# Peptides against a protein of PDB entry 6DSZ, part 67

Target 1, 361 residues: chain A of PDB entry 6DSZ
Amino acid sequence: NYVVTAQKPTAVNGCVTGHFTSAEDLNLLIAKNTRLEIYVVTAEGLRPVKEVGMYGKIAVMELFRPKGESKDLLFILTAKYNACILEYKQSGESIDIITRAHGNVQDRIGRPSETGIIGIIDPECRMIGLRLYDGLFKVIPLDRDNKELKAFNIRLEELHVIDVKFLYGCQAPTICFVYQDPQGRHVKTYEVSLREKEFNKGPWKQENVEAEASMVIAVPEPFGGAIIIGQESITYHNGDKYLAIAPPIIKQSTIVCHNRVDPNGSRYLLGDMEGRLFMLLLEKEEQMDGTVTLKDLRVELLGETSIAECLTYLDNGVVFVGSRLGDSQLVKLNVDSNEQGSYVVAMETFTNLGPIVDMCV

## One batch from the design tools (peptide; made by RFdiffusion4, then SolubleMPNN)

Design b1_p12_4_s1 (from b1_p12_4, 5 letters changed)
Fold by OpenDDE base, seed 4:
Structure b1_p12_4_s1 (fold): chain B 361 residues (1-361), chain A 12 residues (1-12)
Amino acid sequence: as target 1 above (361 residues)
Amino acid sequence: SLEDALKELEKE
């Protein structure tokens, strides 16, 4: 019996950064199909801590910190609709990944959405939201004492949700989503009532956005609101302020991923289908009353990387480029451009051996 | 400027 040591998956399908191993450790978590890799980010690079096998392909991976937790918890949803909340525990040299809660969130009825599984967490950790099926929004209330993830569905009138996020700074959990109907693509908001298990009218909507609007970025306070990324335009809306840019440089290739650089949402990394890396900058305007408003949006080309499936800003201008199609990279953003005008320098490359086609011979 | 935005990353 040649135990062909099944080659470990190398294609990255998700990455997230936070404080999972401790309150002080900066972690990079990488999803490679059914494999979760946990690293500590150090001055010397990525230190591997643990690898975890999941019972299915990781579809959603998000870090969150409920009130009174000292470190982040990890939410994972698999492509087979197995949900879990994981906690890192270390006792001396013994490292355990503890399942704090789990559940299967599959519905017996519903059409799986063509745009795949979307999982989002309320910034105030009140709930997890899942777009799994057309016309349904699944809610998992977050309760500390609940070992069983119980979910309920809210009917969504908008059948073709493209992307959805929870907004920041909302009294009630509020989602913002791009959806498509016969008239085009639109942005809408809903408040989520846990008590009534229904949607209430959200604070704002934007009808007739760009036809190829594909991503929603929830912007933290003080700006609040959301960024909508299309093929030709980037728009911001928070209910009171609207701003749109159409930088010609983004028309060359579709932006496919994003990551927030700083907690206040002033900067984002954007990756396109050609492996171009951009910085989206939110320019601040301080008003006389001390309120901070968005003055302008700017997009700057940083350089080229592998085609990103996911991006994660780490620290000190270091970015992890998770690639499904190519080699993943650790890159440094430099203040000064090179002779080619690039601000990006590859520090480390992680070989992607491609999908192991299990040729059942 | 972009340079200013990148310089801020080194201070964190």
Scores: peptide ipSAE 0.396, ipTM 0.896, DockQ to the pose 0.944
Fold by OpenDDE base, seed 2:
Structure b1_p12_4_s1 (fold): chain B 361 residues (1-361), chain A 12 residues (1-12)
Amino acid sequence: as target 1 above (361 residues)
Amino acid sequence: SLEDALKELEKE
């Protein structure tokens, strides 16, 4: 009886930070295929709290805090379209992960999107949005008392959505998305009506963005709006203001992930396909009326890491680099560069043993 | 500057 100790997956396919274990604890949650790892971020590093086996490959993992919750809840969607909302409960030394709600959101009819599953949560926790199939936007209304996650579809005229986010500061839930048509790539917004189960016209659109525009970042207030990341350009739009930069340094490799550094959206980390780590800076201008507007965008090279599948800023200049292709890292951002001009120092490395090839012996 | 942005991270 060879007890093949099933090697645990080591490749990271998602990471998020928030207050999942308590209101006070800063957590790092790491998705490794079917495994969820929960850590507390401490001054000494990552403290493991719990490991959870999921019934499928994690495709979406997002923390959110509904109104009146003391701590964050976790939304998970699997590659087989099983959705759940998880809560952490601790009673003394007993730690339980409780399913508050679950459901299967698979449609019988639809073409699965080639760019995979996208899951997003409205910043005001009114709904979850899912892009699972071409020409459909799935909505899961968030209701506290609902143990069954029920979804409905809204038809999306734009068949080839590249990326989508909910915007901040919108009276109604509003999505911003990059899509491709025969004329190129474009950005559009829609308001989502839960009552009518339809899209209304959004606050703005931007036609003919960069041909390789691939990512949408929703920017919090006071700036609002969105950042659009391309191969050659980074653009900002909020309906009133447009700004674009084309830093030559980003042309060398595709930006593939991002993470917000601060709550106000003034700084972001960007990771590219070569493992370069950048900081995107939003420079503010304070108006005489006390309004804050975007003055400029700047990109700075911080250094090199493992190729990030996901990035998570933790605290005090510490960043988790979740890697699928290489070793994941905990890195420190230093104020002063080293002799090579890098601001990045690896603090800890987590060995990636690669995909578990199920050797069917 | 980048240094200023990085210094702000150490104060949090």
Scores: peptide ipSAE 0.389, ipTM 0.896, DockQ to the pose 0.912
Fold by OpenDDE base, seed 3:
Structure b1_p12_4_s1 (fold): chain B 361 residues (1-361), chain A 12 residues (1-12)
Amino acid sequence: as target 1 above (361 residues)
Amino acid sequence: SLEDALKELEKE
């Protein structure tokens, strides 16, 4: 009897931080292929709470808090297009992960997008958006009473979407996306009408962005708008203000992931393909009318980590670096640099044993 | 400064 001790996957393909176990607990959730690991963030480090097996590779993992919920819910989409909304429940020592809603969102017709699955949640929790197939945007309305996740498609004229996010501060759910056409890459916005199941014209667009523009960051209020990250430039646009920087340091390696540090979107962590960790800073300018506008963007090199697949800021300058190619890390951001000029210190390293090929026997 | 930004993280 070969007890194939099924080695647990160690390569991280997603991570999120929020309040999943309770309103008070800070949690780190880590996706490792088909496994979801749930931790409580403590002063002593990560305390494991639960591990959950999923029915497929986790492709999207997002926390969200609908109106009237005391804690976050978890949206998961698998690579096989199984969607679910999960809730954590604890009763004494009994821990249950409850499926509030589920559904399969696979279409019979459509070309799977080469850039993979994108899943996004409206900041006001009105809908989930999915870019699964070229020329389609799938919408899952977030209704409290639906145990079955129902979805519909809206046709996108833009066939080659690179990245998409929901914007903050919009009366209607509004997406912002980078797309490519024969003329280059562009940024466009659409309002999503749940009623009519169509796109309306969004508040703004930016034609002819950088050719390698790859990521959209939706910026919370008071700034609003979006950051577009390219190979050579970082740009901000909110409909009224445009700002671009081209810091030479980002040209050395492609930025591949980001995470918001501050709830107001004043700081972001950026990770590149060489394992460099950056901070993107949004400098504010307060106008005479009390409006806050973006004055400037700045990028600072913090140090080096494992090559991040995902980043998440925890608390007190602690960052989780989720790595697929290397060891995942907990790192501390220090106020003072070390002798090498690094502000990053590894606190804990999680050995990556490499991708376990799921041999479906 | 970067140092000022990092100091703000320790107070939360």
Scores: peptide ipSAE 0.386, ipTM 0.895, DockQ to the pose 0.896
Fold by OpenDDE base, seed 1:
Structure b1_p12_4_s1 (fold): chain B 361 residues (1-361), chain A 12 residues (1-12)
Amino acid sequence: as target 1 above (361 residues)
Amino acid sequence: SLEDALKELEKE
């Protein structure tokens, strides 16, 4: 009897960094299809803590810290629209992943969006937003006492949302999104009223962005606003300031993922379809009144990695490269480049055996 | 510079 040990999934489809196990621990969480892996980041590397089987493919995985929580909570949405909020609890050697809240957020009516599931969390933890279906934005209010995740829909006039994020520093929860219409791609903002369950006019919009604008990055304060990444250009907008760059190097391959390095949004990692790793730098200018404004945007090539499905900065120049197509990597960013001009050194490689085809034999 | 940006990562 060869117990074919069902090979664990190795392809990474999501990763996040935060303080999930404790307030002090830095964690790396990795989604591998239906499997969640939890690590503690240490000076010696990644220490495995727990693995969790999920009841479906993980489609969204986000850490967030509601007011009065000592550590981050984990929001997961599966491809079957099962939502949960998870908490890590440890008592001595006993480790439990507690479901704080759960629900199914599937709608009976709606066209699933071609760009798949998007899940976002308001930086002030007021709500979760979900783009599941065309012409609908689903809102899950975040309340500490809710064991059942209740959601409602707001109608979007914009049927073809490409990407969406919550903005930082907004009095009301505010989304920024790229959408496509017959005239091209555009950026728009909406305020989300929890009380009225409707959209209000957002602070700004930008019509006729690059035709291949595909990603929105919400920028923290003091800059605020958003970065829009296209095939040919990277654009910043915050309502008052607009800045665009078109570095030739990004035209060679499509940028497919990003991750913020600094809490203040001064640096981002970008990964493209060729496995190139970039740093996007926001150059600041301090005004006489103490306000910080964006002076310039710059893109720098760091080196080459496996093709990233997701990137997450850990600490001390260490980056986890989650790969679906190749081996995932732990890489170090060095101050000095090597002879080839690369600032990237692979520290550890995690073999990807490919998708487990459930051969029902 | 990029070097300055990378040097800042070592101070964290």
Scores: peptide ipSAE 0.397, ipTM 0.897, DockQ to the pose 0.907

Design b1_p12_4_s2 (from b1_p12_4, 4 letters changed)
Fold by OpenDDE base, seed 3:
Structure b1_p12_4_s2 (fold): chain B 361 residues (1-361), chain A 12 residues (1-12)
Amino acid sequence: as target 1 above (361 residues)
Amino acid sequence: SLEEALRKLEEE
């Protein structure tokens, strides 16, 4: 009896931070292929709580808190289009992960997008949006009583969506996306009508953005709007204010991931393909009427880490660097730079043993 | 400054 101790996957393909185990606990959730690891963030480091096996490679992992929930729920979509909403439940020492809802969201017709699966959640938890196929936007309405995740498609005229997010502070669920056409890359917004199952005209658009614009960051209120990350530029637009920067330092390597540090969207972490860690800062200007507007954008180099597949800010200047290509890290951001000018110190390193080819025989 | 921004993270 060769107990093939199935080597646990070590390559990280997603990470999120939130309050999954309780309203009070800060959790780090790590996706490693088919495995979900749940940690509690403590002053002493990461405390493992539970590991969960999924029925497929995790493609989307997002925490969200519907109105009236005391803690976050977890949305997972697998690469085989199995969707579920998970809840953590503890009774004494017994820990259960409950499936509140599930469904398969695969379509029989459609070209799978070359840029892979994108899954997003409306900040007001009205719906989940999925870009799975070219020319389609899938919507999963969030209903508390529905154990079966039902989805519908809305046709997108824009066939080549690069990235998409839900915007904050919108009366109706509103998406912002970068798309490519023969004329270049553009940013557009649509309102999503759940009732009519169609797109309405969004609040703004920006034609002819940078040719390599690759990421959309939805910015919370009071700023609102979105940040568009390119190869050479970072731009902000909220329908009224437009601002662009082109810091030379970002031209050296492609930014591949981001994470919001502040709940109000004043600071973001950015990771590039060389393992450089940046902070993007939104400088505020307070108007006489009490409105907050964006004054400036700034990018600062913090230091170097493993090449991030995903980043998540935990607490107290601690960042988890999820790496697929290298070792994942827990790093501390220091106020003072070291002798090399780095603000980053590795606290813990998690050895990556490489991709486990799950040969499902 | 960056240092001021980083200092705020330790206070939060």
Scores: peptide ipSAE 0.387, ipTM 0.906, DockQ to the pose 0.905
Fold by OpenDDE base, seed 1:
Parts: sequence; structure tokens; C-alpha cells
Structure b1_p12_4_s2 (fold): chain B 361 residues (1-361), chain A 12 residues (1-12)
Amino acid sequence: as target 1 above (361 residues)
Amino acid sequence: SLEEALRKLEEE
């Protein structure tokens, strides 16, 4: 009886960094199809802590810390629309992943969006937003005592949302999204009213952005606002300030993922379809009144990695490159470039054996 | 500069 040990999935489809195991531990969480891997980041490298089998392909994986929680909770949404909030508990050597809340958020009526599932969490942890279907924005209110994830839909007039994020520093939960209509692509904002279960007018909009605008990055305070990434341009808007750059280097290959390096949103990692790794830099201008404004945007080529499906900054210039198409990598960003002008050094490579086709026979 | 940005990562 050859127990064909079903090869564990090796292709990475998501990764996040946070404090999931404890308030003090830095964790790397990796989604590999139905598998969740949890690591502790140490000076010696990644220490495996737990592996969790999920009842479906992980479509969304986000860490968040509600007010009064000592550590991060994990939101997972599967491709079959099963949602859960997970908590890590350890007692001695016993490790448990506790489901704090769960629910199925599938709608009976709706066209699944062509760009797939988008899941976002309000920075103040007031709600989870889901773009699952065209013309609908699903809201899951975050309540501490609710074991059942209840959701409601808000009708979205914009049928073709490309990407959506919650903004920072908003009195009410506010989404910023890129959408497409017959006239092109546009950026719009909406406030989300939990009480009225409706959208209110957001603080700003920008019509007729770049035709290939594909990603929204919400920028933390003090800058606020959002970055919009296109094929040819990167733009910043916060309602008061607009800034655009068109560095020729990004035109060579489509940027497909991003990750924030620092809490204040001054630096981001960008990965493109050729495996190039970039740093997006937000240059600060301090005004006499102590306000911080964006002076400029810069994009710098760091080097080459595996083609990233997801990126996450860990610490000390270490980055995890999650790859679906190639080997995932742990890389170090160096201050000094090598002879080839690269600031990237591979520390560890994780062999990708290809997708596990779950043949549900 | 990029160098300054990268240097800060080692200090964090």
C-alpha cells in the first residue's frame, strides 16, 4: 500500500505579516490553496508553528486587530464564500486555532465578478467589505460578541469594480475604488453607513484615470488618501492633493502586487510580471504648521525575484516573495547594490512543485 | 535617497 502522500500545495496564493500567535511574535502567514502555514519570524529565519487545513481554497486572508484585542485576528474567505475569523491560542505545547466567528456569504442572485473576490477590512475594524458580485458591495459588521458572521449588501451603481480599499483616517468607513464604465476607468469614494445600510457620498473622486489603472493602495495617516497604480502611471490623491508619475521602467511590465513596508506608508514594495521588485517612495514635506504632505513619488528598481503573487515585508529588510508560478523566496534588501546594481539577495528559496489539482473525484 | 530608505530598514 503505497500511501501516496498527497504532495502538499507549494504554490503561494496569499501571504500576510502580523502578530497572530502573540502580541510580541512577528508572524508570516502563507496561503497555499487550501493550506494555511503559520511561521514565526526569528533572527535565524522562519520557524514553522502550525499548519491548518481549510475547507476550500483561500481567496482572502487578512490580519486585523479590533480595539481591545491583544493580538491580530485572521479573516479568511474561501472561494466557496465560507468566511471565518480565526484566533490563535497556545497553552504550553498545545496549539489551537479557534473559530471566533463564521458564516457563508454567498448570494443566491448575482453575477460573480470577473476580477474575482476582493476582501478588505476597515482600518478601524468597523467592518469587512466584500466585492463578490457585480453591482453589490457586501458588508460584514465587526461585532465582538457575534459568533455568526452576518452580512448585508449595498447596491453599487458601478458594476465593474477593478479594485477597492478602505481609506485611513475617515470618520465613517470609506471605500476608494477603481471602476470601469464605457467612458473609461475612474476612481470614486463612498462612505459606508452601517446604520442606514447605504452609501453616502465620499470625500473625493477622479474621473478618467489611466485606462489600465488596476490597483488601489490606501495610504495611512499622515498622508492619507490613495495610490492608484496603472500600466504607465502611478498617481496619488487624497482629496486635496493630486500627484502623478509615469516612470518608463514600470511600462515594461505590469505591476501585479504591492505591500506596505512601514506603518506610515512612506514606502511600498511593488512586484511586476517579470519578477522585478521595486520600491515606491513617498517623499515627505513638513509644513510650518506640523502637517505632513506628499512632496513627490519615486519608483526605484531594487532587483529581481521570482514572479510575485504576493509580497510581504517582514523586518530588517527581509521580504517574503510568495510565488504561484515559481519558487517562493525569502530575500534581503541591502543598502549597497551588487556589481549588477541589485539590492536584492535571496536568503532562502522554497521549491514550487506546481498546483495541486484538487481533483474532487 | 534609496540608500537612506534602505539604511532605515536595518535600524528598525
Scores: peptide ipSAE 0.402, ipTM 0.911, DockQ to the pose 0.880
Fold by OpenDDE base, seed 2:
Structure b1_p12_4_s2 (fold): chain B 361 residues (1-361), chain A 12 residues (1-12)
Amino acid sequence: as target 1 above (361 residues)
Amino acid sequence: SLEEALRKLEEE
């Protein structure tokens, strides 16, 4: 009996940072197919805490902190539509991952979206939104006492959603999404009514955005609104302010991932399909009345990394580059560039052995 | 500047 020790997956398909193990610890959580790896970020690097086997491929992984929780909870959705909310509990040396809630959110009828599963959480933790099928937006209300994740669908008139996020600073949960129709790509917003289980008109829309607009970034207050990333342009809109840039450098390769650096949304990391790492900068203008408005957008090339599937800013200029196609990296952003003009230095590299071919022998 | 942005990261 050759116990073929099943090789652990090494390709990263998702990563998130937050305070999962405690209120004080900074964690990095890495999804590798069916495995969740939990690290504590330390001055010495990543300290492994726990590995968790999931019942399927992780499709969505998001940290969130409901009101009155001392630490973050983890939402996971698998490719087979199994949803769970996980909590980290430590009692002395005993570490347990507790399932607070679970459910299957699969529909019997629906066309799975070609762009895959999108899962988002309202910044005020009122609901989880899921784009699983064309023409449907699934809502999971967040209730603390509910061990069973119940969902309902709202019909979307827009059948081809490219990306969707919840906006910040909205009285009601509000989604912002890029969609495609025969006339091109557009941005629209909807308020989500939990009571009526319907969409209401959102605060703004922008018709005829860039044809290759692919990502929505929800911007925190005080700016609010959203950033729309395309192949040729980056645009900002919040209902009152519109700003667009078209830096030539982003045309060379498609931006495929992003991560917020600052809690206030002043800086973002962007990764493209060539492994280039950028910083997106939001320049603020403070008005006499104390209001903060967006003055300008700027993109700066930081350097080159492995091709990022996901990016997470940790602390002190340290970034985790989660890669599916190459080796994942822990990199440092330096103030001074090297001889090649790069601000990026690899601190640690995590070998990717490629796709685990499930050889069912 | 980029340098100012990067310098702030070391202070955080």
Scores: peptide ipSAE 0.391, ipTM 0.909, DockQ to the pose 0.911
Fold by OpenDDE base, seed 4:
Structure b1_p12_4_s2 (fold): chain B 361 residues (1-361), chain A 12 residues (1-12)
Amino acid sequence: as target 1 above (361 residues)
Amino acid sequence: SLEEALRKLEEE
């Protein structure tokens, strides 16, 4: 009986950073198909804490901190629409991952969206939003005492949503999304009413964005609003201000992932399909009234990495590059460029053994 | 500058 030790998945399909194990610990969480790996980020590198098997391929993995929680909770949605909220508990050397809440959010009716599953959490932790099916937005209200994740659907008139995020600094939960219709791609916002279980008109919209607009980044306060990333352009809109840049360098390859560096949204990492790593910079302008507005957007090429499926900034200029197609990397961003003009240095490489070819023998 | 942006990362 050759116990073929099933080779652990090595391809990364998601990563997130936060304070999951404690309020003080910085964690890196990595999704590898059905496997969740939990690390503590240390000065010496990544310390493995625990690995968890999930009941399906991880499709969404997001950390969030409800009011009154000392550390982050983890929301996971699988490709089979199993949702859970996980909590890390440690008692001495005993480590438990506790399911705080769970539920299946599959609908019997609906066309699964071509762009896949999108899961987002309201920055104020009022709800989770899910784009699972065309023409539907699923809402999971976040309640502390609810062990069962109950969801409801709101009908979306926009059938082809490309990406969606919750905005920051909104009185009511507000989504911003890119959608496509016969006239092109557009950006729209909706307020989500938990009480009425409907959408209300959002604060702004932008019709006829770039045809290949593919990503929405919600920008924290003080800027607020959203960044829309396309093939040729990066745009910012917050209802009052619009800015657009079209740096030629991003036209060479499609931006496929992003990660916020600063809590205030002043810097983002961008990864493209060629493994190029960029810094997106939001330049601030302080107004006479003390308000901070966006002055300009800038994109800078940092260097080259493995093709990122996901990026996460850790600390001290260290970035985890989660790769599905290549080796994942821990890289350092340096102040000074090397002889090749790169600011990126690989610190550690994690071998990707590729897809487990089920050799049907 | 990019250098200034990167320098801030080391201070954080």
Scores: peptide ipSAE 0.394, ipTM 0.908, DockQ to the pose 0.945

